# Peptides against a protein of PDB entry 5K2M: the designs that were tried, part 2

Target 1, 273 residues: chain A of PDB entry 5K2M
Amino acid sequence: MRIGITYTVLRREEMAIKERAGEFGEVVMLHEDDLLFPGNYDLDVVIIRNVSHFKALYTARLFESEGIPTVNSSRLIFEAGDKLFATLRLAGKVPVPEWKAALSEGGALRVPDSLGYPLVSKPVFGSWGRLLAKVNDRDSLEAVLEHRKWMKNPLYGIHYFQEFVEKPGRDIRSYVIGGEFVGAIYRYSNHWITNTARGGKAEPCSDPEVEELSVKAWEAFGEGALAIDIFESEKGLLVNEVNPNMEFKNAARVTGADMAGKLVEYAVEVAKT

## One batch from the design tools (peptide; aimed at target 1 V9 H31 N245)

Design b1_p8_3_s2 (made by RFdiffusion4, then SolubleMPNN; from b1_p8_3, 3 letters changed)
Fold by OpenDDE base, seed 3:
Structure b1_p8_3_s2 (fold): chain B 273 residues (1-273), chain A 8 residues (1-8)
Amino acid sequence: as target 1 above (273 residues)
Amino acid sequence: KDLVVDFD
């Protein structure tokens, strides 16, 4: 078994994945600077750990073109890594926050007619809660839309909105790998954006409803390793988003779950299919 | 330091 690991930066997660992969076979570390295509890679599977969503997506597709399976697949990265595309998958299987998409400013200005205020404006791509805006009124909506006109990437012209979900000062991050629930944490924050990357504390989450919902959310995609963001709302649990490029160092530390090992085991399984 | 990716 020869396991490739693509990476941008050797983080704690990549170190753990490398260590565990070494127990299953030969490990080939591939920095982004090492990747040229078409190539002649002697690998049975590649674990994709590029930090960039787009670099991860293209890296996966390039290896697949060489007949080498990837974890995650380019299909999964594409569908799960876009918030709107992920919502389209999730909405058919699990409860999600109410959402609207608009393709023009004129369309976006009508979103409050259905969602009301407050609402959340999200770019369809990006991580760590960047460019999220809580929109409390018409003036704030107009300001967000005006700023979007001047952003360079045309994807910022895709207007994705959700209802604002009142949360109990925390959210849930769960992990499902190959259809198996691995673990979950609470992420605490005094800010409405409850991301641990912004200094939030993490605690173990042991809730059978979270486990069941997490597996169902994974089944909406049907493959790979996903981190799943769940909100505790007055309406019950809502699946907010999924992440096909998961960070797990805090979750692994807090839960004691062998997330790196589970990821490697799944990659080995994929290599054998 | 947060990596600046995908927002260029």
Scores: peptide ipSAE 0.052, ipTM 0.754, DockQ to the pose 0.081
OpenDDE base, seeds 1, 2, 4, 5: peptide ipSAE 0.048, 0.050, 0.044, 0.046; ipTM 0.742, 0.743, 0.735, 0.704

Design b1_p8_3_s3 (made by RFdiffusion4, then SolubleMPNN; from b1_p8_3 with E3L K4V)
Fold by OpenDDE base, seed 2:
Structure b1_p8_3_s3 (fold): chain B 273 residues (1-273), chain A 8 residues (1-8)
Amino acid sequence: as target 1 above (273 residues)
Amino acid sequence: KDLVVDFS
């Protein structure tokens, strides 16, 4: 078994994945600078750990084009790594926050007619709560839309909005790999953005409802390794988003779950398919 | 850790 690991930065996650992969076979670390295609890669599977969503997507697709399966697949990265596309998958299977998508400023200005205020503006791509805006009123909505006009990436012209969910000072991040629930954490913050990458603290979450919902959320995609972000709302649990390029250092530390091992085990299974 | 990626 030869396991590739693509990466941008050697984080704790990549180190753990490397270590565990070594128990199953030969490990080939592939920094982004090493990635040239077409290539002659003698690999049975590649674990995709590029930080960039787009680099991860294209890297996965490039390996797949050479007959090498990836974890995650380019399909999963594409579907899960876009907040809107992920919502489309999730909404058919699990409760999600109320959402609207608009393809123009004129459309976006009508979003409050459905969602009301406050609402949350999100880019369809990105991580760590970047470019999230709590939009409390019309003036704020107009400001967000005005700024988006001047953003270089055309994807900023895809206007994705959610209802603002009142949370109990925390959210949940769960992990499902190959359809198996691996663990979950609470992420605490006094800010409405609870992401641990922004200074939130993590505690273990042991809730059967979270486990069940997490598996159902994974089933909306039907493959791979996903981190699942869940809100505790007045309406019950809501699946906010999924992440096909998950960080898990905090979750692994807090829960003791072998996230890296489970990811490698799944990659080995994929290699054998 | 927040890395500035994908946003240009």
Scores: peptide ipSAE 0.087, ipTM 0.758, DockQ to the pose 0.076
OpenDDE base, seeds 1, 3, 4, 5: peptide ipSAE 0.092, 0.033, 0.080, 0.023; ipTM 0.763, 0.703, 0.758, 0.657; seeds 1, 5 fail the geometry check

Design b1_p8_3_s4 (made by RFdiffusion4, then SolubleMPNN; from b1_p8_3, 4 letters changed)
Fold by OpenDDE base, seed 2:
Structure b1_p8_3_s4 (fold): chain B 273 residues (1-273), chain A 8 residues (1-8)
Amino acid sequence: as target 1 above (273 residues)
Amino acid sequence: KDLVVESS
């Protein structure tokens, strides 16, 4: 078994994955600078750990074009890594925050007629809460839309909105790998964006409802390794988003779950298919 | 208590 691991930065996650992969076979670390295609990669599977969503997507697709399966697959990265596309998958399977998508400013200006205020503006791509905006009123909506016009990436012209969910000062991040629930944490923050809160704490989450919901959320995609972001709302648990390029160092530390091992085990299983 | 610095 030859296991590739693509990466941008050697983080704690990549180190853990490397170490665990070494127990199953030969490990080939592939920094982004090493990735030239087409190439002659003698690999049975590649674990995709590129930081950039798009680099991860293209890297996965490039390996797949050479007959090498990836974890995650390019399909999963594409579907799960876009907030709108992920919502489309999730909405048919699990409770999600109310959402609207608009393809123009004129459409976006009508979103409050359905969602009301406050609402959350999200880019369809991006990590760490970048460009999330709590939109409290019409003036704020107009400002967000105006700024989006001047952003060079055309994907910023895809307007994705959610209802603002009042959370109990925390959210939940769970992990599902190959359909198996691996673990979950509470992420605490005084800010409405819990994920990016500098100084937030993580605590173990042991809730059977979270486990069940997380697996159902994973089943909306049906493959790979996903982090699942869940809100505790007045309406119950809501699946906010999923991440096909998950960070897990804090979750692994807090829960004691062998997330790196589970990821490698899944990759080995994929390689054997 | 662990600091939460994770991406989505």
Scores: peptide ipSAE 0.018, ipTM 0.547, DockQ to the pose 0.070
OpenDDE base, seeds 1, 3, 4, 5: peptide ipSAE 0.021, 0.018, 0.017, 0.016; ipTM 0.547, 0.553, 0.559, 0.563; seed 1 fails the geometry check

Design b1_p8_4 (made by RFdiffusion4)
Pose (drawn by RFdiffusion4):
Structure b1_p8_4 (pose): chain A 273 residues (1-273), chain P 8 residues (1-8)
Amino acid sequence: as target 1 above (273 residues)
Amino acid sequence: HSTLHNHP
C-alpha cells in the first residue's frame, strides 16, 4: 500500500494525515514541485491536499489520467468547490438559502427584485470568507459590481448571490466522510462572516439535526470527504456550502474527532478500488 | 523543494 499525499505546505492537517497513512502503508509525500505529467507514479491512491483549490483540481485530474484514484476526485473537487455548481446539486435535496445567479452587471442589478435586501455577494470559487459582501442597498450593489468588473479574473463575471440569513452569531461546520458523519462545530464571531481563517472560533456542536442534514447534503454528491457549512435561521437549518479540501485542526481539537484518521481510512478503502 | 505559502 503506497499512499500519496499532495501538498503545498505542511499545515497541521497534512502532518496528521501523513501520520495516519503511515499506519496503513508507505507514505509518499508529493510537494507541488514533485508533480510532473505525464509521469510514472506508483501509487494505489492519492490524498489531495493542495492549498490552491485549482491546483488540487488539476492534480486530481492528472493522477486520474495515470489510473490512480484520488481523494477527493477531480469531479467532486470541481462540483463541490464551485458555489454555483454545488448549489445546483444541493437544490431540492436539502434546504438552502434563496439564491440567484446572473451573467452580467445588468442582470445582477435585477437580483434584488427576487431576493430583497440585504443580500450576499460571493465569488463562485472562493474560500476563507474572501470577497464576501453584505449588500444593503442599490448603491452597495453597484459598488460591488463595479469592483468585480475591474478585477481581471473572468470568474468574477459569474454573479452569485444569496439572501442574507440572520444567523445567531455563529454558523455550523460539519464533516461527513464516505457517508459517515464524523463531527461538527459551531464557528462564533462578532462579525457575520464566521470562518476560522478570518478569526472565527470553534466550539463543539452536538445538535442531532445537523448530523442528519449533513448526511443528506453529502448524499447530493454521493462520494468523498466533505466539510459542510450550515446556517441556523428563523426557518430552520440551511445548507450553505460544501468544501472538498477540508481544514479541520480546530474542529478535531474541539470535538476530539479523528478527522485525519477517518479521511485516511476512506482513502485506503478507495485504494482497494 | 521550493518555499511556498499557505495561501489558496

Design b1_p8_4_s1 (made by RFdiffusion4, then SolubleMPNN; from b1_p8_4, 7 letters changed)
Fold by OpenDDE base, seed 3:
Structure b1_p8_4_s1 (fold): chain B 273 residues (1-273), chain A 8 residues (1-8)
Amino acid sequence: as target 1 above (273 residues)
Amino acid sequence: MSVRRYVD
């Protein structure tokens, strides 16, 4: 078994994946600078750990074009890594926050007629709560839309909105790999954007309802390794988003779950298929 | 030479 690992930066996650992969076969570390296509890669599977969503997506698709399967697949990265596309998959299987998409400023200005205020404006791409806006009123909506007009990337012209969900000072991040629930954490924050990357504390989450919902959310895509963000709301649990580029350093530390091992085991399974 | 950045 020859396992490739593509990466931008060697983080704790990539070190753990490398170490665990070494137990199953030969490991080939591939920095982004080492990647050139078309190429002659002697690999049975590639674990995609590029930091950039788009670099991860294209890297996966390029290896697939050489007949080499990837974890995650380019299909999964594409569908899960876009917030709107992910919502379209999730909404058919699990409870999600109320959402609206508009393709113009004129359309976006009518979103409050359906969702009311407050609402959340999200870009369809990006991580760590970048460019999330809590929109409390008409003036704030107009400001967000005005700023979007001057952003260079045309994807900022895709207007994705959610209802604002009141959370109990935390959210849940769960991990499902190959359809198996691996673990979950609470992420605490005094800010409405709960993200451990912004200094939030993490604690173990042991809730059977979270486990069941997480597996159902994964089944909306039917493959790969996903981190799943869940809100605790007055309406019950809501699946907010999924992440095909999972960070798990804090989750692994807090839960003791072997996230890296489970990811490698799944990659080995994919290689044998 | 691509600096293989190790970030702790």
Scores: peptide ipSAE 0.013, ipTM 0.474, DockQ to the pose 0.259
OpenDDE base, seeds 1, 2, 4, 5: peptide ipSAE 0.012, 0.009, 0.006, 0.009; ipTM 0.470, 0.489, 0.368, 0.481

Design b1_p8_4_s2 (made by RFdiffusion4, then SolubleMPNN; from b1_p8_4, 7 letters changed)
Fold by OpenDDE base, seed 1:
Structure b1_p8_4_s2 (fold): chain B 273 residues (1-273), chain A 8 residues (1-8)
Amino acid sequence: as target 1 above (273 residues)
Amino acid sequence: MSVKSYVD
């Protein structure tokens, strides 16, 4: 078996994936500079680890066009990596924060009539809490909309909003690979954005309700490897978002779960189908 | 003992 691994930066995750993949077959490391299409790739499966959402999406689709399956698939990366499209999938299966989407400034100005204040403005794409805004009032909403109007990418004209969820100074990140729950962590932060990439503490999360909810959230997509972001709210557990290009170094360290091994095992399974 | 690790 020949396993490709595409990457932008060789992180701890990519090192661990490479090491575990070597137990199953020949490993071919493919930096973004090595990727030209159409190409003649002799690979049974490709694990997609490009940092950019769009680079990951297009890389997956390009390998699929050569008849090579990818983990994650371009379909999964597309639907899970877009916050609005992910919400559409999740809302049919699991509890999610209340949300609204608007396709114009005039539509966006009416969102508080439904969600009230405070609300959260999110871009439909992006990671690590980039361009998240807590919007407390009309003046703040107008400011966010004005700034978005002058941003170059037309996707910033797609306005996605959520209710502001009061959290107990933490959130949950779980990992589901091939429909199997692998592990979960609490992420602690004094800021309303609890993303680990901005610093914080991680602790193991051992909660059967989190495990069940995480698997159900994965089933909304039905394939691949996903990190699931869950909020503890007064309404119970809410699935906030999913990540089809997960970082797991801290979760693996804290839980002791073999996330890299589980990802490789799933990729090997995909290669055999 | 909860292993509190800093998320680097």
Scores: peptide ipSAE 0.019, ipTM 0.457, DockQ to the pose 0.030
OpenDDE base, seeds 2, 3, 4, 5: peptide ipSAE 0.015, 0.016, 0.015, 0.014; ipTM 0.455, 0.437, 0.437, 0.437; seed 3 fails the geometry check

Design b1_p8_4_s3 (made by RFdiffusion4, then SolubleMPNN; from b1_p8_4, 7 letters changed)
Fold by OpenDDE base, seed 2:
Structure b1_p8_4_s3 (fold): chain B 273 residues (1-273), chain A 8 residues (1-8)
Amino acid sequence: as target 1 above (273 residues)
Amino acid sequence: RSIRFYVD
């Protein structure tokens, strides 16, 4: 078994994945600078750990073009890594925050007619709460839309909005790999953005409802390794988003769950199918 | 290649 691991930066996650992968076969670490295609790589599977969503997506697709399966697949990365596309998958399977998508400024200005204020503006791509905006009023909405207009990436012209969900000072990050629930954490913050990458604390989450919902959310995609962000709301649990390129150092530390091992085991399984 | 490490 030859296991590739693509990466941008060697994080704790990549080191753990590397270590566990070594138990199953030869490990080939592939920094982004090492990746040229076509490359005729001699690998049975590649674990995709590039930091950039798009780098991960294209890397996965490029390996797949050479007949090498990836974890996650390019399909999953594409579907799950876009907030709107992920919502489209999730909405038919699990409760999600109320959302609207608009494809123009004019359309976006009508979003409050359905969602009301406050609402949350999200880019369809990005991590760590980047470019999230709590929009409390018309003036703020206009400002966000104006700023988006001048952003160079045309994807910023895809206007994705959610209702503002009042959370109990925390959210939940769960992990499902190959359809198996691996673990979950609470992420605490006094800010409405609770992502631990912004200084939030993590604690174990042991809730059967979270486990069940997480698996159902994963089933909306039906493959791979996903981190799932869940809100505790007055309406119950809501699946906010999923991440096909998950960080798990905090979750692994707090829960003791073998996230890296489970990921590698799944990759080995994928290699054998 | 230049290998970049993440420091917490």
Scores: peptide ipSAE 0.018, ipTM 0.553, DockQ to the pose 0.307
OpenDDE base, seeds 1, 3, 4, 5: peptide ipSAE 0.015, 0.018, 0.021, 0.009; ipTM 0.423, 0.512, 0.500, 0.469; seeds 1, 4, 5 fail the geometry check

Design b1_p8_4_s4 (made by RFdiffusion4, then SolubleMPNN; from b1_p8_4, 7 letters changed)
Fold by OpenDDE base, seed 3:
Structure b1_p8_4_s4 (fold): chain B 273 residues (1-273), chain A 8 residues (1-8)
Amino acid sequence: as target 1 above (273 residues)
Amino acid sequence: MSIRLDVD
């Protein structure tokens, strides 16, 4: 078996994936600079580890066009990597924060009539809480919308909003690979945006309700490897978002779970189907 | 840290 691994930067995750993949077959490391299509790639499966969402999406689709399956698939990356498209999948299967989408400024100005204040403005793409805004009032909403008009990327004209969820100074990040729950962590932060990239502490999460909810959230997509963000709210557990391009070094360290091994095992399974 | 807007 020949396993490709595409990457932008050789992180701890990519090193662990490479090491585990070597136990199952020949490993071919492919930096973004090495990728040219159409090409003659002799691979049974490709693990997609490009840092950019769009680079990952297009890389996956390009390999699929050559008849080579990918983990994750271009379909999963497309649907899970867009916050609005992910919400559309999740909302049919699991509890999610209340949300609204508007396609114009005039539509966006009516969102508080349904969600109230405070609400959260999110771009449909992006990581580490980039361009998230807590909107407390009408003046703040108008300011966010005014700024969006002058942003270059047309996707910033898609107005996605959620209710503001009061969290107990933490959120949950869980991992589901091939339908199997692998592990979960608490991420602590004094900021309303809880992300380990912002210096948050991680601790193990051992909660059967989190495990059950995480598997159900994965089933909304039905394939691949996903990190799942869960909020502890007054309404109970809410699935906020999923990530098809997961970082797991902190979670693996804290839980002791073999996330890299589970990802490789799933990729080997995909290669055989 | 990548400064790219499309980084996940």
Scores: peptide ipSAE 0.021, ipTM 0.528, DockQ to the pose 0.282
OpenDDE base, seeds 1, 2, 4, 5: peptide ipSAE 0.015, 0.018, 0.018, 0.007; ipTM 0.442, 0.518, 0.522, 0.434; seed 5 fails the geometry check

Design b1_p8_5 (made by RFdiffusion4)
Pose (drawn by RFdiffusion4):
Structure b1_p8_5 (pose): chain A 273 residues (1-273), chain P 8 residues (1-8)
Amino acid sequence: as target 1 above (273 residues)
Amino acid sequence: HTERTAHP
C-alpha cells in the first residue's frame, strides 16, 4: 500500500494525515514541485491536499489520467468546490438559502427583485470568506458589481447571490466522510462572516438535526470527504456550502474526532478500487 | 523544494 499526499505546505492537517497513512502503508509526500505529467507514479491512491483549489482540481484530474484514484476526485473537487455547481446539486435535496445567478452586470441588477435586501454576493470559487459582501441597497450592489467588473478574473463575471440569513452569531461546520457523519462544530464570530480563517472560533456542536441534514447534503454528491456549512435560521437549518479540501484542525481539537484518521481510512478503501 | 505559503 503506497499512499500519496499532495500538498503545498505542511499545515497541521497534512501532518496528521501523513501520520495516519503511515499506519496503513508507505507514505509518499508529493509537494507541488514533485508533480510532473505525464509521469510514472506508483501509487494505489492519492490524498489531494493542495491549498490552491484549482491546483487540487488539476492534480486530481492528472493522477486520474495515470489510473490512480484520488481523494477527493476531480469531479467532486469541481462540483463541490464551485458555489453555483454545488448549489445546483444540493437544490431539491436539502433546504438551502434562496439564491440567484446572473451572467452580466445588467442581469445582476434585477437580483434584488427576487431576493430582496439585504443580500449576499460571493465569488463562485472562493473560500475563507474572501470577497463576501453584505449588500444592503442598490448603491452597494452597484459598488460590488463595478469592482467585480474591473477584477481580471473572468470567473468574477458569474454573479452568485444569496438572501442574507440572520444567523444566531454563529454557523455550523460539519464533516461527512464516505457517508459517515464524523463530527460538527459551531463557528462563532461577532461578524456575520464566521470562517475560522478570518478569526471565527470553534466550539463543539452536538445537535442531532445537523447530523441528519449533513448526511443528506453529502448524499447529493454521493462520494468523498466533505466539510459542510450549515446556517441556523428562523426557517430551520439551511445548507449553504460544501468544501472538498477540508480544514479541520480546530474542529478535531474541539470535538476530539479523528478527522484525519477517517479521511485516511476512506482513502485506503478507495485504494482497494 | 521551493518554499511557499498556505494561501489558496

Design b1_p8_5_s1 (made by RFdiffusion4, then SolubleMPNN; from b1_p8_5, 6 letters changed)
Fold by OpenDDE base, seed 4:
Order: structure tokens, then sequence, then C-alpha cells
Structure b1_p8_5_s1 (fold): chain B 273 residues (1-273), chain A 8 residues (1-8)
């Protein structure tokens, strides 16, 4: 068994994955600078750990073009890593925050007619709460839309909105790998964007409803390893988003779950199929 | 440090 691991930065997660992968076979660490295609790579599977969504997506697709399966697959990265595409999958299986998509400013200006205020503007791509905006009124909506016009990437012209969900000062991050629930944590923050708040506390989440919902959310995609962001709302649990390129060092620490091991085990299973 | 960096 030859296991590739692609990465941008050697984080605790990549170190843990490398260590666990070594128990199953030869490990080939592949920094982004090592990735030239076509490359005739001799690998049975590649674990994708590139930090950039797009780099991860293209890396996965490039390995797949050489007949090498990836964890996650380019399909999963594409669908799960785009907030709108992920919502389209999730909405058919699990409760999600109310959402709207618009493809023009004129369309976006009508979103409050459905969602009301406050609403949340999200780019369809990005991490760590970048370009998330709580839009409290018309003036704020117009400002967000005006700024988007001047952004160079045309994907910023795709307008994705959610209802603003009141959360109890925390959210839930769960992990599902190969359809198995691995663990969950509460993430505490005083800011409405839990992901971007400075500081924070993680605690184990042991809730059967979270486990069930997390598995159902994974089933919306039907493959791979996902981190799942769940909100506790007045309406009950809502699946906000998923991440096909998950960070898990703190969740692993807090829960004691072998997330790196589970990821490697799944990759080995994928390599055998 | 962002919460995401601190707690995934």
Amino acid sequence: as target 1 above (273 residues)
Amino acid sequence: MSLRKAID
C-alpha cells in the first residue's frame, strides 16, 4: 500500500495522518511544490490536505485523471466545499437554515422579501468566516452588493444568503468519515461568527440527535470525510455547512477520537475498491 | 487567533 498525502502546510492534522498512514504502508508526502501533472505517480490512494479549496479540488481531479482515487474525491470536494452546492445537497436530507441564491444585484435586492432582516451574506467559497456579513438592513445589503461588484473573482458575483440564526453562544462541529460518526464538539464564541472569533473553547458534544443528524448530512453526499457545522436554533438543529477538508486537531484532543486513524482507514478502504 | 484555528 502506497498512500500519498498532499499538503500546503504540515499541520498537526497532516502529521497525525502521516503517522497513522505509516501503519498501513508506505507514505509519500507531497507538498504543493511537488505536484506536477501528468506525473505518473505510483500511489494506491491520495489523502487530500491542501489548504485551498480550489487547490484541493484540482489536485484531487488530477490524481483521479491518473487513475488514483482520492480522499476526498474531486466530486465531494466540489459539492461540499461550495456553500451553495452543499446546501443543495443538504436541503434534501436534513434541516438547513433558510437560504436564497441570486445571480445578480437585482435578484439579491429581493432576497429580504423572503428571508427578512437580519440575514447573512456568504461567499460560496472560503474559510474562517471570510466575507461573511450580517446584513441588518437595506443600506448594508446595498453596501455588500456594491463591494462584490469590485471583486475580481466572478464567483463573488454569486450571491448566497441565509437567515440569521440565533445561536446559544456556540455551535457544533461533528465529524463523519465513511458514513461513521467519529465525534463532535461544541465551539464556544461570543461572536455570531464562531469560526472567526479570537479565542474560544471546545467541549465534547455527546448528543444522539447530533450523531443522527450528522450521519444524515453525510448521506446527502454519500462518500468521504466531512466536518459538519450544526446550529442549535429555536427551530431545532440545523446543518449550516460541511467541510471536505476538515481541521480536527482540537476535536480529536477534546473527544479523544482517532480522527486521523479513521481517515486513514477509510483511505485504505478506498484504495482497495 | 481565530476560533477556527483554536478549536477547528
Scores: peptide ipSAE 0.022, ipTM 0.502, DockQ to the pose 0.064
OpenDDE base, seeds 1, 2, 3, 5: peptide ipSAE 0.021, 0.022, 0.019, 0.013; ipTM 0.512, 0.538, 0.527, 0.442; seeds 1, 2, 3 fail the geometry check

Design b1_p8_5_s2 (made by RFdiffusion4, then SolubleMPNN; from b1_p8_5, 6 letters changed)
Fold by OpenDDE base, seed 4:
Structure b1_p8_5_s2 (fold): chain B 273 residues (1-273), chain A 8 residues (1-8)
Amino acid sequence: as target 1 above (273 residues)
Amino acid sequence: MSMRSAVD
């Protein structure tokens, strides 16, 4: 078996994936600079680890066009990596924060009529809490919308909002690979954005409700490897978002779960189908 | 410069 691993930066995750993939066959590391298409790739499967959502998406689709399956698939990356499209999948299966989408400023200005204040403005794409805004009032909403007008990427004109969820100074990150729950952590933060916090602490999360909800959230997509962000709210557990290009070094360290191994095992299964 | 410890 020949396993490709595409990457932007060789992180701890990519090193762990490489190491575990070596137990199953030949490993071909493919930096973004190595990726030209069409190409004569002799690979049975490709694990997609490009940092950019769009690079990951296009890389997956390009390999699929050569008849090479990817983990994750371009379909999964597309649907899970867009916050709005992910919400559309999740909302039919699991509890999610209340949300609204607007396609114009005039539409966005009416969002508080349904969600109230405070609300959270999110770009549909992006990582590490970039361009997340807690919108406490009308003035803040107008400011966010005005700034979006000057953003060159047309995707910034897609206005996605959630209710602001009060969290107990933490959130949950769980991992589901091939429909199997692999593990979960609490992420502690003094900031409402937990995943970008300076000095964030991770602890193991052993909660059967989290496990069940995580599997159900994965089933909304029905394939691949997902990290799942869950909020503990006054309404119970809410699935906030999913990530089809997960970081897991801290989760693996804290839980002892073999996340890299599980990802490789799943990729090997995909290669055999 | 406080390194943002990326919690996964």
Scores: peptide ipSAE 0.029, ipTM 0.573, DockQ to the pose 0.064
OpenDDE base, seeds 1, 2, 3, 5: peptide ipSAE 0.029, 0.026, 0.023, 0.024; ipTM 0.564, 0.568, 0.563, 0.565; seeds 1, 3, 5 fail the geometry check

Design b1_p8_5_s3 (made by RFdiffusion4, then SolubleMPNN; from b1_p8_5, 5 letters changed)
Fold by OpenDDE base, seed 5:
Order: structure tokens, then sequence, then C-alpha cells
Structure b1_p8_5_s3 (fold): chain B 273 residues (1-273), chain A 8 residues (1-8)
């Protein structure tokens, strides 16, 4: 068994994955600088750990074009890593926050007619709460739209909006790998954007409802390793988003769950299929 | 193409 691991930065997660992968076979670390395609890669599976969503997506697709399966697959990265596409999958299976999508500024200006205020503007791509805006009024909406207009990437012209969900000073991040619930944490923050990468505290979450919902959310995609962001709302649990490029150092530390091991085990299973 | 091993 030859296991590739693609990465941008050797984080704690990548170190843990490397260590666990070494127990199953030969491990080949592949920094982004090492990747050229077409290539003759002698690998049975590649674990995709690129930081950039797009780099992860293209890396996965490129390996797949060489006949090498990836964890996650390019399909999963594509669908799960885009907030709108993820919502399209999730909405048919699990409760999600109310959402609207618009393809123009003129369309976006009508979103409050459906969602009301406050609403959240999200780019369809991005991590760590980047470019999230709580939009409380028309003036704020116009400002966000104006700023988006001048952003270089045309994907910023895809306007995804969500209802503002009032959270109890925390959210939940769960992990499902190969359909198995691995663990969950609470992420505490005094800010409406809860993210441990932004200095939030993490605590273990042991809730059977979270476990059940997390598995159902994973089933909307039907493969791979996902981190699932869940809100505790007045309406109950809502699946906010999923992350095919999951960070898990805090979750692993807090829960004691072998996130890296489970990921490697799944990758080995994928390699054998 | 030289692949970097986990040992390197």
Amino acid sequence: as target 1 above (273 residues)
Amino acid sequence: MTLRSAID
C-alpha cells in the first residue's frame, strides 16, 4: 500500500495523518511544489490535505485522471466545499438555515423580500468565516454587493445568503468519515462567527441528536470525510455547512477521537475498492 | 519524478 498525502502546510493534522498512514503502508508526502501533471504517480490512494479549496479540488481531479482514488474525491470536494452546492445536497436530507441564491446584484437586492433582515452574506467558497457579513439592513446589503462587484474572482458574483441564526454563543463541529460518526465538539465564541481557528474554545459534544444529524448530513453526499457545522437554533439543530478540507486538531485533542486514524483507515478502504 | 517519502 502506497499512500500519498498532498499538503500546503505541514499542520498538526497532516503530521497525525502521516504518522497513522505509516502503520498501513509506505507514505509519500507531496507538497504542492512537488505536484506536476500529467505525472506517473505510483500510489494506491491520495489523502488530499491542500489548504486551498480549489487546489484541493484540482489536485484530487488530477490524481483521479491518473486512475488514483483520492480522499476526498474531487466530486465531494466540489459539492461539499461550495456552500451553495452543499446546501443543495443538504436541504433534501437535513434541516438547514433558510437560504437564497441570486446571480446578479438586482436579484440579490430582492433577497430580503424572502429572508428578511438580518441575513448573512456568504461567498460560495472560503474558510474560517472569511467574507461572511451579517447584513442588518438595505444599506449594508448594498455595501456588500458593491464590494463584491469589484472583487477579482467572478465567483463573488454568485450571491449566497442565509438567514441569521441566533446561536447560544457556540456552534457544533462534528466529524463523519466513511459514514461513521467519529466525534463532535462545541466551539465557543462571543462573536456570531464561531471558529476555533479564530481563538474559540473547544469542548466535547456528546449528543445523540448531533450524531444522528451528522450521519444524515454525510449521507447527503454519500462518501468521504466531512466536518459538519451544526447550529443550535430555536428551530432545533440546523446543518450550516460541511467541510471536505477538515481541520480536526482541536476536535482530536478535546474528544480523544482518532480522527487521523479514521481518515487513514477510510483511505485504505478506498484504495482497496 | 522524485516523490518525497514520509521519512525525508
Scores: peptide ipSAE 0.009, ipTM 0.430, DockQ to the pose 0.066
OpenDDE base, seeds 1, 2, 3, 4: peptide ipSAE 0.023, 0.007, 0.015, 0.022; ipTM 0.546, 0.417, 0.481, 0.538; seeds 1, 3, 4 fail the geometry check

